Peptides against a protein of PDB entry 3V4L. Designs and how they scored, part 127

Target 1, 386 residues: chain A of PDB entry 3V4L
Amino acid sequence: GQPLAKDKVALLIGNMSYWEHPKLKAPLVDVYELTNLLRQLDFKVVSLLDLTEYEMCNAVDEFLLLLDKGVYGLLYYAGHGYENFGNSFMVPVDAPNPYRSENCLCVQNILKLMQEKETGLNVFLLDMCRKRNDYDDTIPILDALKVTANIVFGYATCQGAEAFEIQHSGLANGIFMKFLKDRLLEDKKITVLLDEVAEDMGKCHLTKGRQALEIRSSLSEKRALTDPVQGAPCSAEALVRNLQWAKAHELPESMCLKFQCGVHIQLGFAAEFSNVMIIYTSIVHKPPEIIMCDAYVTDFPLDLDIDPKHANKGTPEETGSYLVSKDLPKHCLYTRLSSLQKLKEHLIFTVCLSYQYSGLEDTVEEKQEVNVGKPLIAKLDMHRGL

## One batch from the design tools (peptide; made by RFdiffusion4, then SolubleMPNN)

Design b2_p16_4_s2 (from b2_p16_4, 12 letters changed)
Fold by OpenDDE base, seed 1:
Structure b2_p16_4_s2 (fold): chain B 386 residues (1-386), chain A 16 residues (1-16)
Amino acid sequence: as target 1 above (386 residues)
Amino acid sequence: EEVKVVSTDPELHVHE
C-alpha cells in the first residue's frame, strides 16, 4: 500500500541578520517559498527568521515536541554554517566571531533526538556551507545513532564546499531552493526527488564546479513528502500536536476601534512567518468635520526592539515586507514585528489617532491601548527556560 | 550574475 505519515511537521529556520557575520538575503525568500510548498503538502510548518542560539535551541525543542512515532519530521536551515568531522553546525545570528560548536546547533544531535521520537521519516535540508571551521578543534563525541533506516540529508553543497546565493537587485532564492522548489511537489521518493534536483543544479553554469547538491540517505522505504497524512488524529498526542501547531499560527482577530471624535479604525494582522507579523491600520470611517487623520501604532513591548523609524509605513515594502504585500489590504499604515519569539508578555501597544478639524490649526490626539494576547509563535513561550 | 558565498569561513572576518 502507499505509505502513510502519522503526521507531517516541518521547522524552517532562515538566519540572515547576523551580528558579527555577513548578512544574507536568500533565506527570507527560501523559507517563505518552502513554507508555502510544504503547506500544500499538508505539513505543519513553523517558519522562523533570525534566531539567536537560545531561540534556535527552543525552536528545535518545540519542533521535537511535535514529533512522535510515524510522524514525518523535516528540518530546513538556511544561513551560515560549517561542517567539522561530518557534523553539521548551524550558526545562530548572535554567534561570536569566530564561532565554535558551543555557539552553534549540531544537526546530528537533533537527528539523535528525532530518532528517540520514533519518527517515520527524518529529512534535513541544509542550505549552508560545509567548509571546516579551523577555530573549532572540538571533536564531538556523538552517541551511536539507532538504525532507523529513515534518514535523508539534502546538503546544498558537497563536503568542504561553500553554498551560494545569486546576487540580484531584487528578491532571489539561494541556489539550492531555486531548483528544489520546482520539484518539491512531485510524488517521488524523497531521495529520487533530491537526485533530480541535483541534476538540475548540476546544469547551472554559475555553480558548476563550485556547488553541488549532496544526498546522504539511509532511507530503506519508498517515502515521499507527498505521502498522505493518516486520517483524523486518533491519539491524545496527535490532538496536542495539532493544537500546539494551531496556537503557533493563530493571528489576533481584526479589531474595529472607535474614537471619541467618531473616527473608526480597522486594526488588522497578517503573518509573514511564525515569528513575523504585520500590523496594519486603516481609517474605515471619518466624520466630515475631520479633514485629516492618521492612525499610528506605538508603545510596543521593549522585548520586540521596534524602531519607530520603521513603523507606520505607507507601504509593506518600506517595513521590509516584500513577500506578503499582495495579500495585504491597500491604503494602510504598516508595521512589521520581526521578533515575536522575544515576546514574554501579551502584545500590548497603543493606537494613536492624530487628526485635524476643519478650521482648527491644532492637531488633536486620541489614544487607545490594545491587548492582542500572544500572537503566533509567542503562544509557545519560546522563552520558557528550562 | 554574481554568486555570493552564503557562509564565509570565520578566518576571512578576523582579518577585516
Scores: peptide ipSAE 0.029, ipTM 0.650, DockQ to the pose 0.405
Fold by OpenDDE base, seed 2:
Structure b2_p16_4_s2 (fold): chain B 386 residues (1-386), chain A 16 residues (1-16)
Amino acid sequence: as target 1 above (386 residues)
Amino acid sequence: EEVKVVSTDPELHVHE
């Protein structure tokens, strides 16, 4: 019979905005497109951008809590990375220059912890460089992995080689995701699917002789990403997993604010990623005596590090949101919150209405405080221990 | 089409 997954869970991490290293661009598009494809495959997807070492550790710990016996686990990483002695290291955005293994996450340590969960399938998709880091002389003594015939690694490049981004004037995928996205929905054994992606990369003139996909697999069974989830969650464990995932994806409800002047504002929320939310404001009712009327958001928690120069934009694109702009209402002011994992408290902010009456030169302001609780990933308390 | 290396090595900004 076709193999069944008990559930399917994915963690996608895209690191771009490095402090001490070259900034990347492709991880934004790659994480977003892969999230949408894995959701069509009935994966529970946590998608995170620009994580520190501590935030990456916590994201992995929360992902491991979603794993259980017979669950399919997928980890995708796009960012800086290296490979020493067959161990893959993911580089956090706060990593020093030079970085060492003590500043990075070892993928083989994550694999060990996934094997302890008795997972049905473990897939690692690593869109990073695999060069040796000569500044890291540490040989990690990894504990002996259990022999499980359910592991698949897809490396965007060969051992000792670099991964590449194609520089376009607009949004573009990384090379690996460009080919992976065209095949990811195919009902094929995951190793066969990745072999077809490797062939497509090998036929492309841009990648030929520069980048080749490496597949490392122990997978003895015909398992696919298309494998159906075993029916209704009858176990207490499956209910807990569904609730934990739902917490990380709960948006605030849209609300209508009423001001004393008779202006009504719609305040809305959209998820770009599990840690990235767009706030939008629109004027839904205005008295005819009011000629000018703008509604802006301000007074955000300091932990979110929101630059007011990037808030209250006339387009989503001016906030740095190029991906979800088609799904957003038009004629709003937009603000992008890109670091929801840093939120310790409730998201409290001010909505300020600036308006002018016909025949008066003076602008009037009214303010309302809004508390939306902990949105999206902020419900997981990824700061437990600081 | 310029292929930018996602190099972790700061010296390997090979602008070809």
Scores: peptide ipSAE 0.029, ipTM 0.634, DockQ to the pose 0.243
Fold by OpenDDE base, seed 4:
Structure b2_p16_4_s2 (fold): chain B 386 residues (1-386), chain A 16 residues (1-16)
Amino acid sequence: as target 1 above (386 residues)
Amino acid sequence: EEVKVVSTDPELHVHE
């Protein structure tokens, strides 16, 4: 019979905004497009951008809590990375220059922990370089992996080689995701699907002799990303997993704010990623005696590192939100919260209405404080270890 | 089309 997944869970990490290393662009688009495709495949997807070492460790720990016996686990990473002695290291955004294994996450350690969960399938998609880091002489003492015959690695490049992104003036995928996305929905054994992606990459003139997909697998069963999820949650653990995932994707409800002057503002929220939210404000009612009025958001928690110069923009794109802009309401002011994982407390902020009456020269301000609780990934308390 | 490296050796960054 066709294999059944008990559930399907994916963690997608895209690191771009490195402190001490070159900034990347492709991980933004790659994580977003892969998230949408995996959701069509009935995956529970956690999508995270720009994680520190500590935040990456916590994201992996939370992902491991979503794993259980017969669950399909998929880890995707796009960012800087290296490979020493067949061990793959994902580089966090706060990694020093030069980075070492102590500053990085070892993928084979994550695989060990996934095997302890008795997962039905373990898929790693690694869009990073596989060059040796000569500044890291550490030989990881890895414990022996269990023989589970349910492991697939898709490496965007060969051992000792570089992975590439295409420099475009606009939004573009990395080379691996460009070909992966066209086949990801196919009802094929995951190793066959990746082999076809490797053939498609091999035909590309940009990658020829520079980058080739490597598939490393121990997969004894015909498992596909299209494999159906087993029906009703049959265990307490499956119910807990569903509740944990639902909490990590709960947006604040849209609010109608009423000011004393009679102006009404709609406050809305949209998810770009599990740690990235867009706040938008629109004026839905204005008294005729008010000639001008603007509604802006301010007084955000310091933990979110929000530059006011990038808040309250006339377009989503001016905030750095290029992907969800089509799904957002028009004629708003937009603010992008890109680091919701850093939120320790409730998201409390001020909505300020600035307005002018007909025949008065002075601008009047009214303020309302808004508490929206912990949005999206902030509900998982990824800070519980500091 | 320019192809950018996703991960460079730290030694290559000291020369820009």
Scores: peptide ipSAE 0.023, ipTM 0.650, DockQ to the pose 0.344
Fold by OpenDDE base, seed 3:
Structure b2_p16_4_s2 (fold): chain B 386 residues (1-386), chain A 16 residues (1-16)
Amino acid sequence: as target 1 above (386 residues)
Amino acid sequence: EEVKVVSTDPELHVHE
């Protein structure tokens, strides 16, 4: 019969905005495009950008809570990384320079924990460098992995080599994702799919002698990312998993705010990632005596580190939102909340209406506080340990 | 097309 997954869960992490290391660009597009493809494959996808060590640990812990017997687990990482003694280390955005294993997440430790969940398939897609870190002399004492015959690693590069992104003036994929995205929806054994991606990447003139995909697999069964999910969630664990995933993807409802001056504002929300939300405001009704009117969002929780200079933009692109801009309503003011994982409390903020009456030179302001609860990933309470 | 390294190694940022 066709293989069945009990469920399919993916964690995608894209680290770009490093504090002490060179900034990357490709992980933004790569995580977004991979999220959309995995959703078409009926994966429950959590997509996260720019995580600290603590936030990455919590994201992995929450991902592991979604795993169970016969579940397909996929971890994708795009960012800085290294490989010491065959152990892959993902580098958080807050990692010091130089970083060590104590500042990083070991993929083989995550694999061990996935094997404890008795997963049906474990896929790791690692779009990171695999150079040795000579500043880390730590020999990882990893516990022996179980022989589960269900592990697949797709490394964007070979051992001791670097991964690359193509420098474009605009948005571009990393080299690995550029080729992976064209094949990912194919109904093939995951190792065969990755081998075809390796061939396609090997034909590229940019990567010849610089980057080659490495596949490591113990996968003894024909398992594909296209394998159907086993029917209605009948177990309590499957219901919990579905609820937990749904919480991490629940947007606030659109609101209609009414001001005393008779202006009506629509407040809307869009998800770019599980931790990135766009807020947009639009004037839906204005009295004729009001000649100018703008609706700004302000007074965000301090934990979100919102720079007012990047808030309330006339385009999504001016906020740094290039991916979802086509799906957003036009003629709004846009604000990008890029760190929803930091939100401990409810998202409370102020909508400030600035307006001018015909024949008055002075600008008038009215304010309303808005509580939208915990949006997206903030519902997982990833901060329960702080 | 220029290819940027996804590396923290400062030596390779200098060789383009």
Scores: peptide ipSAE 0.025, ipTM 0.633, DockQ to the pose 0.241

Design b2_p16_4_s3 (from b2_p16_4, 12 letters changed)
Fold by OpenDDE base, seed 3:
Structure b2_p16_4_s3 (fold): chain B 386 residues (1-386), chain A 16 residues (1-16)
Amino acid sequence: as target 1 above (386 residues)
Amino acid sequence: MEEKVVSTDPELHVHE
């Protein structure tokens, strides 16, 4: 029979907005497109942008809690990285310059922890540079890996080589994701699928002699990303996993706010990523005596580091939201919350209605506080240690 | 617009 997965879980991390290193662009599109593809494959996907070292550790810990015997685990990373002595290091956005292994996450350590969960398949897709970091002379003492024969690494580039992105005036994929996305839904053994992606990269004039996919595998079984999930979750662990994933993806319900002046505002929410949410406001009712009115969101928790200059925009794109803008209602004011992983408390903010009456020169303001609880990834309490 | 392929390597971006 076709192999069955007990469940399928993916953690996707895209680091772009580095503090001490060059900013990237491709991880935004790559994580988004891969999230949508893996969801079509019945993966439980957590998608996270711009994580610090601490946030990356917590994201990996929460991912490992979703893993169990016979579960398929997929880790995707797009960002800066290096490889020393065959160990792959993912670089957090807060990593110093130069970074060292102590500032980074070792993929082989994550693999060890995945092997302790008795996973059915371990897939690592690493869209990062694999150059040696000469500022890190540390030889990692890794514990001996178990012989599980269920490991697949897809490295976007060769050992000691660079990964590349396509820069143009719009949104573009990294080189690896450009080819991976075209094949990811194919019902093939994951190593065969990746070999076909490697062939496609090798035929492209942009990538030929610049970037080549490396596949490392111990996978002895015919496992595919298309393998069906085993039946209804009947185990306590499967129920907990499903509940934990559902919490990380629960949006606040749309609200209708009523102001004393008789203006009604619709407040809506959309997920771009597990840690990125768009808030939008629209005026759904206005008394005829009010000539102009706008509904601004303000007074966000300090943990979110929201720049007011990027809040309350007339388009999603002006907030930095380019991916979900087509699915959003038109004629709103939009605000992008890009760091929901930092939220320790409930998301409480103010809706400020600014309006003008016919025949009055002065603007009037009314404010209403809104509590939407913990949205998306903020429900996982990734900060339990602070 | 010409599609530019750019390295994600931090070392290459410091030299432009």
Scores: peptide ipSAE 0.245, ipTM 0.724, DockQ to the pose 0.411
Fold by OpenDDE base, seed 4:
Structure b2_p16_4_s3 (fold): chain B 386 residues (1-386), chain A 16 residues (1-16)
Amino acid sequence: as target 1 above (386 residues)
Amino acid sequence: MEEKVVSTDPELHVHE
């Protein structure tokens, strides 16, 4: 019979905004496109941008809580990385220069932990450089992996080689994602699908002799990303997993705020990623005696590192939101919260209405505090380690 | 528009 997944869970990490290293661009688009494709494949996807070492550890721990016997686990990483002695290291955004293994997450350690969960399939898609880091003399003593015959590594590049971005029209994709996205929905054994992606990369003039996909697998069964989720009554663990995932993707409800002047504001929320939310405000009713009227969001929690200069923009793109802008309402003010994983408390902020009456020179302000609880990934309490 | 290919390798510029 066709293999069945007990469930399908993916963690996608895209690191771009490095503190001490060159900034990347491709991880933004690559994580977003892969998220949408994996959702079409009935994966429960957690998508995270710009994680510190601590936040990456917590994201992996939360991902491992979603894994269980016969679950398909997929880890995608796009960012800086290196490979020492056949061990792959993902570099967090707060990694020092030079970074070492102590500042990074070892993929083979994550694989060990996934094997302890008795997963049905373990897929690693690593869109990072695989050059040796000569500043890291640490030989990681890894415990022996179990022989599970359910492991697939797709490395975007060869051992000792660089990964590349393709910049086009202000958007950039990783070379790997450019070809992976065209085939990811195909009902093929995952190793066969990746071999076809490798062939497509090898035919492209941009990639030929620059980057080649490496597939490392121990996959004894014909498992595909298209394999259906088992529809049998969810175990208590599967119910808990579904509830945890649902909590991590719950947006605040849209609100209609009414001000004393008679102005009505629509406050709305959109998810770009599991840790990235767009807030938007629109004037839905204005009395005729009010000639000018704007609705600003302000007084955000300090943990979110929101620069007021980047808040309340006339377009989603001016906030750095290029991907979800088509799905957002027009004629709003937009604010992008890019670090929801840092939120320790409820998201409380102020909606400030600034307006002018006909025949008065002075602007009037009215304010309302809004509490939207913990949005998206902030519900998982990724901070539970201090 | 010319597609630009850019390495994601952090040149380990050791600031001496």
Scores: peptide ipSAE 0.250, ipTM 0.724, DockQ to the pose 0.664
Fold by OpenDDE base, seed 2:
Structure b2_p16_4_s3 (fold): chain B 386 residues (1-386), chain A 16 residues (1-16)
Amino acid sequence: as target 1 above (386 residues)
Amino acid sequence: MEEKVVSTDPELHVHE
């Protein structure tokens, strides 16, 4: 019979806004497109951008809590990275220059922990450089991995080689995601699917002789990302996993705010990623005596590091949100919260209404405080321990 | 505009 997954869970990390290293661009698009494809494959997807070392460790720990016997686990990483002695290291955004293994996450350590969960399939997709870091002489003494015939590594590049981005005037994928996205939905054994992606990369004039996909697999069974999830979640563990995933994806409900002047504002929320939310405001009712009327959001928690210069924009694109703009209502003011993992408390902010009456020169302001609780990933308390 | 392929390799510039 066709193999069944007990469940399917993915963690996608895209690091691009490095503090001490060159900024990347592709991880934004690559994580977003891969999230949408894996959701069509019935994966529970956590998608995170721009994580510190501590935040990456906590994201991996929360991902491991979603894993259990016969669950399919997929880890995708796009960002800076290196490979020393066959060990792959993911570089957090706060990593020093130069970085060492003590500042980075070892993928083989994550694999060890996934094997302890008795997973049905372990897929690693590593969209990073695989050059040696000559500033890290540490030989990691990894404990012997259990022999499991269920591991697949897709490395975007060969050992000792670079990964590449396509620089265009607009949004572009990394080289690996450009080819992976065209095949990811195919009902094929995951190693066969990745071999076809490797062939497509090898035929392309842009990638030929620059970047080649490397596949490492112990997978003895015909398992695919298309494999159906087994039945209704009837186990206590499956219910806990569904609840934990739901916490990381709960948006605040849309609100209608009423001001004393008779203006009504719609306050709405949209998820771009598990740690990135767009707030939008629109005027839904205005008395005819009010000629000018704008609704601004302000007074955000300091932990979110919101620059007021990037808040309350006339388009989603002016906030840096290029991917979800088609799914947002038009004619709003937009604000992007890109670091929801940093939120320790409830998201409390102010909605400020600025308006002018016909025949009065003076602008009037009214304010309302809004508490939306802990949105999306902020419910997981990824800062438990600071 | 020609599609420019750029490495994601962090040039570890040791500032001396």
Scores: peptide ipSAE 0.248, ipTM 0.722, DockQ to the pose 0.682
Fold by OpenDDE base, seed 5:
Structure b2_p16_4_s3 (fold): chain B 386 residues (1-386), chain A 16 residues (1-16)
Amino acid sequence: as target 1 above (386 residues)
Amino acid sequence: MEEKVVSTDPELHVHE
């Protein structure tokens, strides 16, 4: 019969806004496009941008809680990285310069923990450089991996080689994602699918002799990303996993705020990623005696590090939100919360209405506090260890 | 605009 997955879970990490290293561009688009494709494949997807070491560790721990016997686990990483002695290291955004293994996440350690969960399939898609880091002389003593015959690595580049991105005037993919996205929905054994992606990359004039996909696998069974999820959750663990995933993807409900002056504001929320939310406000009713009115969001929790200069923009694009802008309501003010993983408390903020009456020179302000609970990834409480 | 392929290697970006 066709193989069945007990469930399908993916963790996607895109690190681009490094503190001490060159900034990347491709991870933004690559994580977003891959998220949409994996959702079409019935994956439960957690998508995270710009994680610190601590936040990456917590994201991996939460991902491992979603894994169980016969679950398909997929980890995608796009960012800086290195490979020492056949061990792959993902570089967090807060990594020092130079970084070492103690500042980074070892993929083979994650694989060990995934094998302990008795997963049905382990897929790693690593869109990072695989050069040696000469500043790290540490030889990781890795415990011997179990022989599970269910492991697939897709490395975006060869051992000791660089990964590349396409610089365009707009949004562009990394080289690996450019070819992976065209085949990812195919009902093929994952190693066959990746081999076809490798052939497509090898035909590209941009990458020929610069970047080639490496496939490393022990996959003895015909398993595909298209393999159907086993029907309704029949175990307590499957119910808990579904509830935990649902919590990490729950948006706040849209609100209609009514001010004393008779202005009505629609407050809405959209997810760009599991840790990135757009807040939007619109004036839905204005009394005729009010000539001008604007609705600003302010007084965010300090943990979110929201610069007021980047809040309340007339377009999603002015917030840096290019991906979801087509799906957002028009004629709003937009604010992008890009670090929801940092939220320790409920998301409480102020909606400030500034308005002017016809024939009065002075502007009037009314304020309402809004509590939307813990949105998206903030429900996982990734900060419980501090 | 021509598609420019750029390395993601941290060491190469310090020298451009």
Scores: peptide ipSAE 0.235, ipTM 0.726, DockQ to the pose 0.402

